# Peptides against a protein of PDB entry 7BDX: the designs that were tried, part 339

Target 1, 212 residues: chain A of PDB entry 7BDX
Amino acid sequence: EMGAAACTLLWGVSSSEEVVKAILGGDKALKFFSITGQTMESFVKSLDGDVQELDSDESQFVFALAGIVTNVAAIACGREFLVNSSRVLLDTILQLLGDLKPGQCTKLKVLMLMSLYNVSINLKGLKYISESPGFIPLLWWLLSDPDAEVCLHVLRLVQSVVLEPEVFSKSASEFRSSLPLQRILAMSKSRNPRLQTAAQELLEDLRTLEHN

## One batch from the design tools (peptide; made by RFdiffusion4, then SolubleMPNN)

Design b2_p30_5_s4 (from b2_p30_5, 9 letters changed)
Fold by OpenDDE base, seed 2:
Structure b2_p30_5_s4 (fold): chain B 212 residues (1-212), chain C 212 residues (1-212), chain A 30 residues (1-30)
Amino acid sequence: as target 1 above (212 residues)
Amino acid sequence: as target 1 above (212 residues)
Amino acid sequence: SNREEVGELAKEILEELEKKFPELVAQAKA
């Protein structure tokens, strides 16, 4: 109870750059984000198990943790911290995204994808996550999600990869061979405007890359 | 920017009963929840429109607002306030849930459904929302959602209706005639434990009602 | 538990933040 409230509160205040700097300047940041990853992992693993009624409180707690990561990654110093000092957390997020099925834990997926996208704004972060084993298959797995918000954030992450030549060149062959073009085209016709726009922009970016 | 941060913060703290009481005891509560409903409505309407890149910041703001409503509804005095003084907000939530398509704005749907469920703990609240025009069709529409969390919260809301004889009797004929039994049965076999349990419990409750 | 530990850390972080941002945390606690 008290822990969930504190994490939810910390999530709220971590939207401030000054707060993020203060968190990261503290001696507890490393430990906090280490345990954050472990907590998220434990939660996702408990979803596959028979027994535990994943209480709404537990979900909210994990959402708050994921939200903190997302907010930290939204700030330049936060991205640097995550990429330099909390790589295990990034690896955990990538793993958890792979372990979750389409339609499973949608809220958590969105927060995790947002965190990865925010990290991808940093070239070092983008390099790190894109060089993760199975990253390209993971993107396509995630893009099969029935949730428009999940798909939207996947498309945004894909766009970050595509728009960085140094990163894209390394995976270009795998990317082109496995690209779910029909799925992205379908998304470009979505009734969800954000998804529609993101899919259209990505298709334009891909066309530009084919001509270069 | 500032508004989103403040709302997110307020969302976090509104998990406390004392904070809820403080919010509701203030002279701004009525206005706040009135504007909350309007803001949520404007956001959802903007999703259907061509133009506005619904920025993640706007989404987060609306999520925070919905979260505040959910947290208020979790508290007895908050439920009483919503049912007595903020019925328009409840009507707005019901409307918005109907306007959203399956897979659309999943996070918001979950928060709104949680708020309705919390309100349904109050008999007066349950009566109010269940007497809303199109409530039964709305439940089944929402239950078609591909997201397990959405479906879970729909099932919980359905259970609240089923478990209250005074409410259920009024809609029993419509309920029985339109019940997506196959869908609920499929959910009882879900790999999502929470969804599985909720569906099983509801099926048991329904069986009990058939024998009574 | 990891939850308890991270929750405690969150609390401690908030306490540190309260020293730096007393108004923000007070608004968050109020």
Scores: peptide ipSAE 0.045, ipTM 0.339, DockQ to the pose 0.541; fails the geometry check
Fold by OpenDDE base, seed 5:
Structure b2_p30_5_s4 (fold): chain B 212 residues (1-212), chain C 212 residues (1-212), chain A 30 residues (1-30)
Amino acid sequence: as target 1 above (212 residues)
Amino acid sequence: as target 1 above (212 residues)
Amino acid sequence: SNREEVGELAKEILEELEKKFPELVAQAKA
């Protein structure tokens, strides 16, 4: 109980750059982020058994943890920290995103995807994530999610890859061979304006790349 | 910024019954929940214009507010407070759920639906919500959402209605005439186990009512 | 448990932050 409150509080205050810097400058940062990954993994593994209520203290706790990671990844020094010192957490997030079924733990998926997107702003982060085994199949797995917000953040992450020549060139063949074009086209006609725009932008980016 | 952090903290601590009682026992509770509704409404209205980033401080703030309402509604005295003293907030939540398109603000919809479900545990709360104008059409509108979690909480709310004879009898004719049976049947075959179970249970409940 | 441990770490981090940002943490606690 007290731990969940503390994590929720830490999530809230981590929206500040100064707070993120203070967290990372502390001696407990490495251990905190290590256990964060383990805690998220334990939570996701528990879903295969007892149907946890989404509003449980545990769910809120894990959402707060994911939120902290997202907020840290929004800051340049936070991205640098995650990519240099907490790669296991990034690997865990990628794994958990793959383990979750479409329509499962949607809120958590969105937070994790936001974290990955934020990390992808850093070229080193983008390289690390995109070079992870099964990254391209994972993107398409996630893009099969019925949730528009999940799909939105997947598309944003795909855009980050497509817009970075050093990264895209390495996976271009696999990317082109597996691209769920019909799905992306369908999203470009979505009633969700954000999803619609993201899909249109990505389609334009892809067209631009085919003409080069 | 500071307000978002404070609300996020308050969300976290509001999982405690003692904290909920302390909040409600304070002289600021009525004002807080009044402004909460207004803030949520303002946020939803802002979506029709500028595409707000989902990870914005404002989004997090509104999620925290919705979370506080959910946690308060989870407690008996909290439900009693909402139904007796904060009906405008319940009306606002119902309105906002109607104003949001499928795939729009999914996280917020889930939190709001959880609040309504929690309120529905109280017979007085269930009566109030179910007697709201357009309640039955709203349920079916929400059930058209592509998000499994949205649909899950809609089904749970429908179950609360179906399982309460005093409530169901009043709307039974409208309910039967508009029931999206094919949609619910499709959900009973969902890959999402929670959604699948909720749909199956509801179908069983409905069958039981038809035999009575 | 991992949950207990990370929760404890979060508390400790908050205690450290409270020293640096007393008003922010107090406002977040209020």
Scores: peptide ipSAE 0.048, ipTM 0.341, DockQ to the pose 0.542; fails the geometry check
Fold by OpenDDE base, seed 3:
Structure b2_p30_5_s4 (fold): chain B 212 residues (1-212), chain C 212 residues (1-212), chain A 30 residues (1-30)
Amino acid sequence: as target 1 above (212 residues)
Amino acid sequence: as target 1 above (212 residues)
Amino acid sequence: SNREEVGELAKEILEELEKKFPELVAQAKA
């Protein structure tokens, strides 16, 4: 309960650039993000055994933690910190996204995907994430999710990869061979305007790459 | 772990007056301080049964919570909030200080005593605390602590009572009959300069009251 | 648990603080 409250408060204030700078300027930042990753991992591992109520204090705590990471990654210095000093957290997020089944912990998935997208704004971050083992299979696993918001953030992350020639060239063969084109085409016809637009834009970007 | 980190961060930032104002300006302040009291109580109750390592994540969490309360009470609006809207927390702190044995959880005692002292800067706060059942016996129980910092903050709180005629007059008979004068005299000879000064000043204040 | 609830509330208070006093929360976090 209290941990969740403090984390939720920190989540809220972490939306401020100055707050992010302050968090990262402290000597506790490294430890905080280390424990954050471990806590998120412990929570996800507990989901397979016990009916954890999604509305539990534990869920809110983990959501707040994921939210803090997302907000930190939204700021340039936060991205630099995560990519340089908290790579284990990024690895944890990637692992957790792979461990979760379609439809499982949707809110947490959204926050984690947002954090990865925010990290991908930094070329070094995008390189690190995209060179992680199983990254492309993970994208397609996540794109099988029935949740439109999960799929939206997956498509945004895919677009970040596609729009960076230095990153895309390294994975282009695997990407092309495994691309769930029919799924993306179906999303381009979604009733969700944001999902529809993201899928349409990605399809246009992919077509441009076929002609070059 | 993560809860401790978040509370530790909130503890750090709560040293700012503007941060205290913002905490108390939120709709969640009442709930936060309610849960804070309950968490502190649960922690202290657990000490009698299990060897809780003082350096545990739980300990750090509770210290951070006590630190937040102390910092809030250091600010005028924070004192007003605690005395008007979070009296249960003040009652909890008084109870916990009574439940702890001499030498037990010294750091927590110091933070709780600092919070009570800060609350006592407000006359309404001092009245509330001093009119609590068993308050005077509690002061003497705490003054039996071997820790100089605990004793220092007890003496400061005693001085706050003695210097307020409206408060002191209500308890003067009990105070005079139970005063551990020999203990205070011994403290006035302490090698700890802060403790020595506080004990000396209190003895002077008490002598002034005997002549009036 | 009460610990978890306080942790969450601490986060919420910090969030509210950031909304009202972004610079101050930034300085306090720094």
Scores: peptide ipSAE 0.042, ipTM 0.292, DockQ to the pose 0.275; fails the geometry check
Fold by OpenDDE base, seed 4:
Structure b2_p30_5_s4 (fold): chain B 212 residues (1-212), chain C 212 residues (1-212), chain A 30 residues (1-30)
Amino acid sequence: as target 1 above (212 residues)
Amino acid sequence: as target 1 above (212 residues)
Amino acid sequence: SNREEVGELAKEILEELEKKFPELVAQAKA
């Protein structure tokens, strides 16, 4: 119980750049983010059996952890830290996003996707994530989610890849061959305005790349 | 490792009034301090068997927890919170101070004594602590400690009782009959200047009360 | 457990952050 509260609080405060810098400047940052990944992994692995009540102390704990990572990744020094010193955490997030079924742990998926998106703002982070084994299939797996918010954050991450020529060029053939165009087109007609806009923007970016 | 570090950090941040207010303003404050007491209790109970290395992650965790309580009690709203909403924690601290032998867990004793002293700044807190069963015997038990810092904080707490007529009057007979005067006199000649001063001040306060 | 360990580290990080940014931590708790 105390752990979940602490993580929730840490999540809230990590929205500040200065807080992120302080976290990362500490000697415990490496260990914290290592264990963060392990904890998230343990939670996701536990879902196969028990109907862990979505609002359990454990789920709230993991949401807070994912939120912390997201907030760290929102800051330039945080992105650099994650990519340089906590790659295992990024690998774990990618793995967990793959392990979760559509509609499963929606809030956690959103937070993890937000963290990956934030990491993708750094070219080094984007390169690292996009070069991960199964990254492109993972994006499409995630985009099959019924949750509009999950899909929104997937589209944002896809857009980060598409907008970076150096990254996109390396995966362009696989990306084009596997692109769920019909799904993205459906999202561009979504009643969710954020999802609609994100899908439209991505479609425009893709069209621009085909004409160049 | 991480738990100890988290509590250590919360300990450090709880030195800020704003942090204390934030901790207490949350819906989780009650639970946090309840679990804090339970955690401290579990730690102290575990000491009977294993030579828990003083610098174990567990001990550091408990030190941090005790430090958090101390810092909360240093703030007016924190004192009021502890006395109104977390009396069980105060009772636990009193119990743990009694359960520990002289020379045992010196740092924890100091932190717990500091927390009690801070609570004693509030008249309601002082009343509550001083009316606890075995409070006076507990003070003398703690004052038998070979550690100068433990003794210092005991003397400070004793002084808080003596300086409050409304509290002192209720226990004056027991206090006077059990006062380890020779021990306090010895402390007034201590080579530790802080202990020396605290003992001298207490002796002066006691003399003043006998003449009135 | 990893949960306990990360919870403690989270607390540790929070504590360091609150030392440096007490107002910010207070706002995040609100």
Scores: peptide ipSAE 0.056, ipTM 0.346, DockQ to the pose 0.336; fails the geometry check

Design b2_p30_6_s1 (from b2_p30_6, 15 letters changed)
Fold by OpenDDE base, seed 2:
Parts: C-alpha cells; sequence; structure tokens
Structure b2_p30_6_s1 (fold): chain B 212 residues (1-212), chain C 212 residues (1-212), chain A 30 residues (1-30)
C-alpha cells in the first residue's frame, strides 16, 4: 500500500515540468527508470491471463509508474533523457504492449501508448521506436483492441509516423502492405468522437501520401 | 526496491515548495501521511534491538518517508496541514523517538527531529508538540544519545520551546527541575562546532530566562 | 471505486500534458 501511495503522489506531481527536471537532474533517475521497466515487466508477466483488478495496490503502483514515464516524456528534456539514457525502458514498453492480450490491462496500455506518443514528438524518439523490430505488426495488433482509448492512442502513434516523411519512407512498403484499412475505416465511423476524428485524420494523411 | 526508489525520488522533489503544495492540494495527502505514520511505526517495531543496516531497502524507504515529512513541514502550508490534519503522524513521530534506543537509527531520529523542529516554527505546532504527554522527559532521553546530530536537533527543539514564552511558561517548572544541565554544558564544550554553538546559545537563552 | 476515479483523474492530467502537442504533430523536435 505505502509504495503505491508514494508512487501515485509522484505521478501526480510529475505533471509539472519543474518536477520532471528535478527527477532527471538527480543521480537517481537512471536507476529509477531501470527498475521501473523491470517492475512493469514483472507485473505483466505475472498476469496469468486474468484481468487483474484495477483496484489492487500492485496495479495502482504499475499505473503510477507508467504515468510517471508518460509525464516525463511530456517534457522535452524528459524525451531526450528517455531516448538517450533509458532506451531499455522504451523497448520494455514496446514488448509489454505486444505481450498484453486485446482488452487486457487497458489503462496500462493507454498510459504506455501515451508515453510512446510523447516520445515520438522527439525525432530521435520516433526513429528509435519506429525502427524497433516488429513495430508495424505491433501497431496492428494493438489496433485490434476492443477498447476505444487504446485504439485512439494507436491511431495517434501511427499518425506520428505517417506525418514524418523520413521515418515513414523507411517502412512505407511494409506499412502499406499490412495496413488494416477496414479497421481504420470502421473507426472513422465510430460513435466515439475522438476515435472518429483520429481515424478520419489518419485516413486523410494516408490519402495525401498516396497522391504524393 | 522499486518502492524505495519511488519514495526516494518523491523525497528529493518534495524539497520544492510547489511540490509540497501539489502533494497537499490533492485528495491523497491525508491517506499518504496516515500510511506514512503506520509504516514508520511498523519499521521501528520490527527492530528487535539490532542495528538494521542503513543500506536496506526498508531503511531507505522509511528514511525517504521521514524526509518527505521534514520537507512538507519546511513549508508554511505543510506545517498547517500537519498540525490540523495529521496530528496522529506527529504523535507517531514523538512515540518513535521515545521507542528508539540511544544510538539506534540515528539518521531516522535526525529526520524525525528535523520534522518536529520544522513543525515547531508554527505556534500551533509548537504548542501541540510541547503539550504532548512526556515531551520533556523525551527531550532529555533523546539528549542522552551519543550521536552529535541527534543531540544538535534536540537542542534546536529545546531552543524552539525556550524562545516561546507562552509555551515555555506552561512547562517551565518541569523543565527547570529536570534539565540535564551537565549534559548541555558538556555539549557546549564539544569539538563539533555546530553542537557547541547550539548548546552555547541554549545556555544563553536559559540564563536570560532566569534573570527575567 | 475511489481509486479508479483517482487513476482516471491522473490519466486526464497526463492526457492534457500530451494534448498540447497534438496541434503541432507536424513538427518534431530535432
Amino acid sequence: as target 1 above (212 residues)
Amino acid sequence: as target 1 above (212 residues)
Amino acid sequence: SALEEEINALLDKSIEGMEKYLEKQKEKEK
């Protein structure tokens, strides 16, 4: 309980840029993010396919860790730190997103996807993530999730790739050949306005790339 | 390990006034400080008289908790919060300071004494602490500690009481009758400059009160 | 649950932190 409470408070205060700078300015940041990745991995591996109750201290703790990573990645210096000094954490997040079943740990997936999106604002981060082995299949695996928020953040990450010509060009052939177009089209007709808009925008961006 | 790492980071960033305000502005502060007290108490009770290695994850975690309390108490709104909303934590700190043997958990004692001193900057806090049952005997018990830093912070807390006439007058008789004058005089001759100065200042303040 | 509401509130704050970049998606930091 106490660990989860402390970590949750740290998550809340990490929404401040000054707090992120303070976290990263200390000698402890590297160790913290290393253990963060290990803890998240251990948690996901312990999930024997059962929906862990969101209300468990363990779940709260891991959500807070993912939230901290997301908030750190929301700051320019945090993105630079993650991309340069905590690549293993990014690799872990990508792996865990693949290991989680559709509908499993939805909130954790959302936080992890948000962290990757935030990292993708950094061109080095976008390059690093998009050049990860199995990245494109992972995007489509995640887009098969029944949860609208998961799908929304996948679409945003896909859009982040599509909008960067240097990154998109490296994987354009694989991207085009495997694109779940029918799934994205279905999302563009969603009753969820946020999901609908994100899918429509992505379809427009993809059409623009086909005509160029 | 992860809990200790997260709590240690929270301790570090809690040195900022804005972070303290953020901690206290959330609905979670009450629960956090309640569990903090319980965790510290459980830790101290688990000490079967053996010097727990300072380098244990458990020790680090409890040190970080005590550090967070100290940093919160360093801010005016934090003092007000502790005095109004977390009195049980203050009671716990006072109790734990009494339960710890001389030379036992020196760093924890220092942090707890620092937190009490910070709280004592608030007149309501000073009144609350000084009116605690057994407060004066506790001061003298703590002043018997062989550690110079423990003694230094005890002297500072004693000085905080002595410098407030309204508070001192309530306990002046007990204070005068039990004062370990020879111990304080010995500290005023310490080779530790900080301890020496604090003991000298307290002796001067006490002399001033005897002449008034 | 109260915990779920709390997690959701923290999620919303994290979303707000991300959303400031959604308008600038076309410009990546170098």
Scores: peptide ipSAE 0.195, ipTM 0.811, DockQ to the pose 0.019
Fold by OpenDDE base, seed 4:
Structure b2_p30_6_s1 (fold): chain B 212 residues (1-212), chain C 212 residues (1-212), chain A 30 residues (1-30)
Amino acid sequence: as target 1 above (212 residues)
Amino acid sequence: as target 1 above (212 residues)
Amino acid sequence: SALEEEINALLDKSIEGMEKYLEKQKEKEK
């Protein structure tokens, strides 16, 4: 209970850029993010395929951790820190996104995807995550999620890759060959306007890349 | 480990006034401080008279909690919050200071005393803590501590009471009758300059009150 | 639940932090 409460407060205040700078300016940041990855991994491994109640202290704690990572990654210095000093955490997030089943731990997936998206604003971060083993298959695995919010954040991450020619060129063949076009087309017809827009924009970006 | 790390980060960033405002602006603040008191109490009860290793995750966690309370109490709105909405936490801190033996958990005592001192900057806070049952005996119990830093913060808290005529007048008789004058005089001769100064100033303040 | 609502509120704040970059997708930090 107390750990989750404290971590949730830290999540809330980490929305401030100055708080992120304070977190990163301390000598404890490296250790914190290292243990964060381990803790999130332990949680995901403990799920045994069951949906843990979202209201559990453990779930709340892990959500808060993922939220902190997301908020840190929302800041330029935070992105640089994660990419330079916490790559294992990024690897863990990618792994955990693969370990979770479609429809499982939706909120956690959203936060983790948001963190990766934020990291992808940094070119070095985008290069790092996109070059991760199985990254492209992972995107499609995640895009099979029944949750529209998960899919939305996957589409945004895909778009972040597609919009960077230097990154996209390295994996363009694999990307094109495995693209779940029918799934993305279905999303472009979604009743969820945010998902619809994201899918439409991505389809337009992909068409532009085919003509160049 | 993770809880202690997260709480330690929250402690560090809570040195910022804006972070304190953010903590208090949330709907979780009340719950957080309620659980904080319970957690600190559980820790102190678990000590069974033994000195828990200061380096334990639990010890670090409790230190961070006490540090957060101290930092919140360092801000005007934080003091007002604690006095209005978290009185049980203040009662718990007073109780825990009584439950700890001289020389036991020095760092925790210091943080708790600092929090009470910060609360005492608020007149309503000073009134509340000074009117707590056994407050005066508690001060003398704490002043018997072999640790100079504990004693220093006790002297500061005593001074905060003495310097407020409205508060001091209510308990002046008990205060004078139980005053460990020899102990305070011994501290005024301490080789620790901070302790020496605090004891000297308190003795001067007490002399001034005898002549009025 | 109250907890779920709060998690959602914190999530929304995290989304806001991300959304400021959605319009700048073409501009990667070097």
Scores: peptide ipSAE 0.198, ipTM 0.810, DockQ to the pose 0.019; fails the geometry check
Fold by OpenDDE base, seed 5:
Parts: C-alpha cells; sequence; structure tokens
Structure b2_p30_6_s1 (fold): chain B 212 residues (1-212), chain C 212 residues (1-212), chain A 30 residues (1-30)
C-alpha cells in the first residue's frame, strides 16, 4: 500500500520537467530504473494468464512505474538518460510488450508504448529500439490488440520509425514483407478518430516511401 | 526494494516547493500521509529493542517517509496542510519519539524532530504540538539522548516554544518545574559548535523570560 | 472507481507530455 502510494505520487510529480531533472540528477536514478525493470518483469511474469485486478496495490505500483518512465522519456534529458544509461529497461519494456497477450494489461501496454514513442524522439533511442531483435514482429503482435489505444500507440511508434529514413532503410525489407496492410487499412476506417487519423497518416507516409 | 527506491526519490524531489505543492494538490495527499503514519508506527513497533540495521530496505523506506514529511513541513502550504489535515500524523510522530529509547533510531529521530520544528514555524502547528499530552516530558526525554544532533533539534524545538509568548505562557509552570537546566548548561559547553550555540541561545532566551 | 479516475488523470498528464512531440515527430533529437 505505502509503496504504491509513494510511487503514484512520484508519477504525478514526474510530469514536471524539473522533477525529472531532479530524479536524474541524483545518484539513485540508475538503481531506481534497474529495479523498475525488474519489478515490471516480475509483475508480468506473475500474471499466469489471470486478469489481475486493476485495483491491486501491485498493479497500481507497476502502472505508476510505467508512468514515471513515460514522463521521464517525455523530457530530452530523460530520453538521453534512458538511451545511454537504462537500455536494459528499454529491453525489458520491449520484452514485456511481447509477453503480454492481446487485450491483456491494456493500460500498462499504453504506458509502455508511450515510453517507447517518447524515447523514439531521440535518434539514438529510435535506432536502439528499432534494431532490437524481433522489433518488427513485436509491432505487428501489438497491432493485433483489440484495444484502440494500444493500436494507436503502435501506429505512432511505427510512424516514428517510417519517418526516419536512416532507421527505416535498415528494416525496410522486413517491414515491407510483414506489413499487416489490411489491418492498417481497417484502422483507417475506425470510428475512433485518433486511430483513424494515425492509420491514414501512416498509409500516406508508406505510399510516399514506395514512390521514392 | 522498489518501494524504498521510489520513496527515496520522492524524498529527494520533495525538497522543491513546487513538488510539495504538487504532492498536496492531488487527492492522494491525505491517504499518503495517513499511510505514512501507520507505516512509521509499524516500523517502530517492530524494533523490539533490537537495533535494526540502517541498511534495511524497511529502514530506508521509513527514513524517506520521515524526510518527505520534513520537506513538506518546510513549506508554508505544507505546514498548513499538516496542521489542518494530518494532525494524526503529528500525533504519531510525537508518540514515536516517545517510544524510541535514547540512542535508538537517531537519524529517524532527527528527521521527525526536524518535521516538528518546521511545523512549529506555523503558530497553529506550534500550538497543536505544544498542547499535546506529555509534550514537555517528551522534550526532556529526547534531550536525554546521547546524540548531539538529536539534542540540537530538541533544543531548537524548545526554543521555538519559548520564543512564542502565547504558547510558552500556557506551559510555563510545567516547563520551569521540569527544566533540565544542568543538562542544557552542559550542552552550552559542548564541543559541537551547533549544539553549543543552540544551548547558549536557549539559556539567554530563558534568562530574558525570567526577568520579564 | 476513484482509483481508476486517478490513474486516468495521471495517464492523461502523461499523454499530454507525449502529445507535444507529435507535431515534431519528423525532427529527431541527436
Amino acid sequence: as target 1 above (212 residues)
Amino acid sequence: as target 1 above (212 residues)
Amino acid sequence: SALEEEINALLDKSIEGMEKYLEKQKEKEK
């Protein structure tokens, strides 16, 4: 209980850039993010296919951890820190996104995807995550999620890759061969306007890349 | 481990006024400080007279909690919050300071005393703690501590009471009758310059009050 | 639940933090 409460408060205050700087300016940041990855991994491994209640202290704690990572990654110095000093955490996030089933831990997936998207604003971060083993298959695995918000954040991450020629060129063959075009086309007709827009924009970006 | 790490980070960032405002601006502040008191109480009750290792995750967690309270109390809005909305926490801190033996949990005592001192900057806070049952005996109990930092912070809290005529007048009889004058005089000759100064200043303040 | 509302509020703040970069998605930091 107390841990979840403290972590939730830390999540809330980490929306401030100055708080992110304070978190990172301490000698404890490395340890914190290391333990964060381990804790998130332990949680996901404990799910045993059971729907953990969102109301559990453990779930709240893990959501807060993922939220902190997201908020840290929303700041330039936070992205640089994660990319340079917490790559294991990024690897863990990628792994956990792969370990979760479609429809499982939707809110956690959203936070983890948001963190990866934020990291992808940094060119080094984008390179790192896109060069991770199984990255492209992971994107399509996540895009199979029935949740519109999960799919939205996947599409945004895909777009972040596609919009960077240096990064996209390295994976272009695998990307083109595995692209779930019909799924993306279906999303471009979604009733969710955010999902619809993201899918349309991605399709336009892909068309532009096919003509170049 | 993760709870202690998160709480320690929250402690670190709570040195900022903006972070304190953010902590208090949320709907979770009341719950957080309620659980804080319970957690600190549970820890002190678990000591069973054994010297808990300072390096335990539990100890670190409780130190961080006490540190957060101290930092919150360092800000005007934080003092107002504690005095108006978290009086049970103040009662808990006073109780725990009484439950701890001389030399036991020195660092925790210092943080708790610092929090009470910070609260004492608020007149309502000073009134509240000074009117608490057993407050004067508690001060002398704490002043029997062999640790110079504990004694220093006790003297500062005593001075905060003595310097407020409205508050001091209510307890003046008990204060004068129970004053460990020889102990304070001994502290005025301490090799610790901070303790020496605090004891001298308090003795001067007391002399001034005897002549008025 | 009150908890869900709080999580959602914190999530919204995290979304706001991300959304400021959506318009700048084409410009990657070095």
Scores: peptide ipSAE 0.198, ipTM 0.811, DockQ to the pose 0.019; fails the geometry check
Fold by OpenDDE base, seed 1:
Structure b2_p30_6_s1 (fold): chain B 212 residues (1-212), chain C 212 residues (1-212), chain A 30 residues (1-30)
Amino acid sequence: as target 1 above (212 residues)
Amino acid sequence: as target 1 above (212 residues)
Amino acid sequence: SALEEEINALLDKSIEGMEKYLEKQKEKEK
C-alpha cells in the first residue's frame, strides 16, 4: 500500500517540468529507471494471461511507474535522458507491449504507448525505437486491440514515424507490405471522434508519401 | 527495492517548496500521510529491540518517509497542513521517539526530531506537541541518547518551547522540576561544536527566564 | 471506484503533457 501511495504522489508531481529536472538532477535517476523496467516486467510476467484487476496495489504501483516514465518523456531533458541513459527501459516497454494480449492491461498499454510517443519527439529516440527488432509487427499487433484508446495511441506513434522521412525511408518497404489498411480504414469510420480523426490524418499522410 | 527507490526520489524532490505545494494540493495527501504514520510504526515494532541494520530497503524506505515529513514541515503551508489535517502522524512521531531505545535508529530519530522542530515553528504546532501527554519526560529520555546529533535536535526542540512564553508557562513547573541540568551542562562542554553551541544557548535562554 | 477515478485523473494530466506536442509532430528535437 505505502509503495503505491508514494509512487502515485511521485507520478502526480512529475507532471511539472521542475520536478522532472529535480528527478534527473539526482544521482539516483539511473537506478530508479533501471528498477522501474524490472518491476514492470515482473508485473506483466505475473499476469499469467489473466485479466488485470485494476484495483490492486501492485497494479496501481505499476501504473504510477509507467505514468512517471510518460511524464519524464514529456520534457525535452527527460527524453534526452531516456534515449542516452535508459535504453534498457525503452527495450522493456517495447517488449511488454508485445507480451500483453489484446484487451489485457489496457491502461498500462496506453501509458507505455504515450511514453514511446513522447520519446519519439526526440529524433534519436524515434530512430532507436523504430530500429528495434519487430517494431513494425508490434505496431500491427497493438492496432488489433479492441480498445479505442490503445488504437489511438498506436496511430499517433505510427504517424510519428511516417512524418519523419529519414526514419520512414529505412522501414518503408516493410511498412507498405504489412500495413493493415483495412483496420485503419475501419478506424477512420469509428464513432470515437479522436480515433476517427487520428486515422483520417494518418491516411492523408500516407497518401502524401505515396504520391512523392 | 522499488518502493524504497520511489520514496527516496519523492524525498529528494520534496526539498522544493513547489513540490511540497504540489503534494499538498492533491487529493491524496491525507491518505499518504496517514499510511506514512502506520508504516513508520510497523517498522519500529518490527525491530524487537534489535539494532537497526541501516542498509535494508525497509530502513531506507522509512528514512525517506521521515525525510518527506521533515521537508513538508519545512514549508509554512506544510506545517499548517500537518497541524490541521495530520495530527495522528504527529502523535505517531512522538510515540515512536519514546519507543526507540537510546542509540537505536539514530538517523530516524534525527529525522523525526527535525520534523517536530519544523512543526514547532507554527504556534499551533508547538502548542499541540508540547501539550502531548508525557512530552517533557520524552525530551529527557531522548536527551539521554549517546548520539550527539540526536541530542542536538532535542536541544533545539527544547529551545523552541523555552522561547515561546505562552507555551512555556503551561509546562514551566514540570520543566524546572525535571530539567537534566547536569546533562545539558555536560553537552555545553562537548567536543562537538554544534552540540556545544546549542547547549550554551539553551543555558543562556533558561537563565534569562529565571531572572524574569 | 475512488482508485479508478484517481488513476484516470493522473492519466488525464499525462495526456495533457503529451498533447502539447501533437501539433509539432513534424519538428523532431535533435
Scores: peptide ipSAE 0.202, ipTM 0.811, DockQ to the pose 0.019

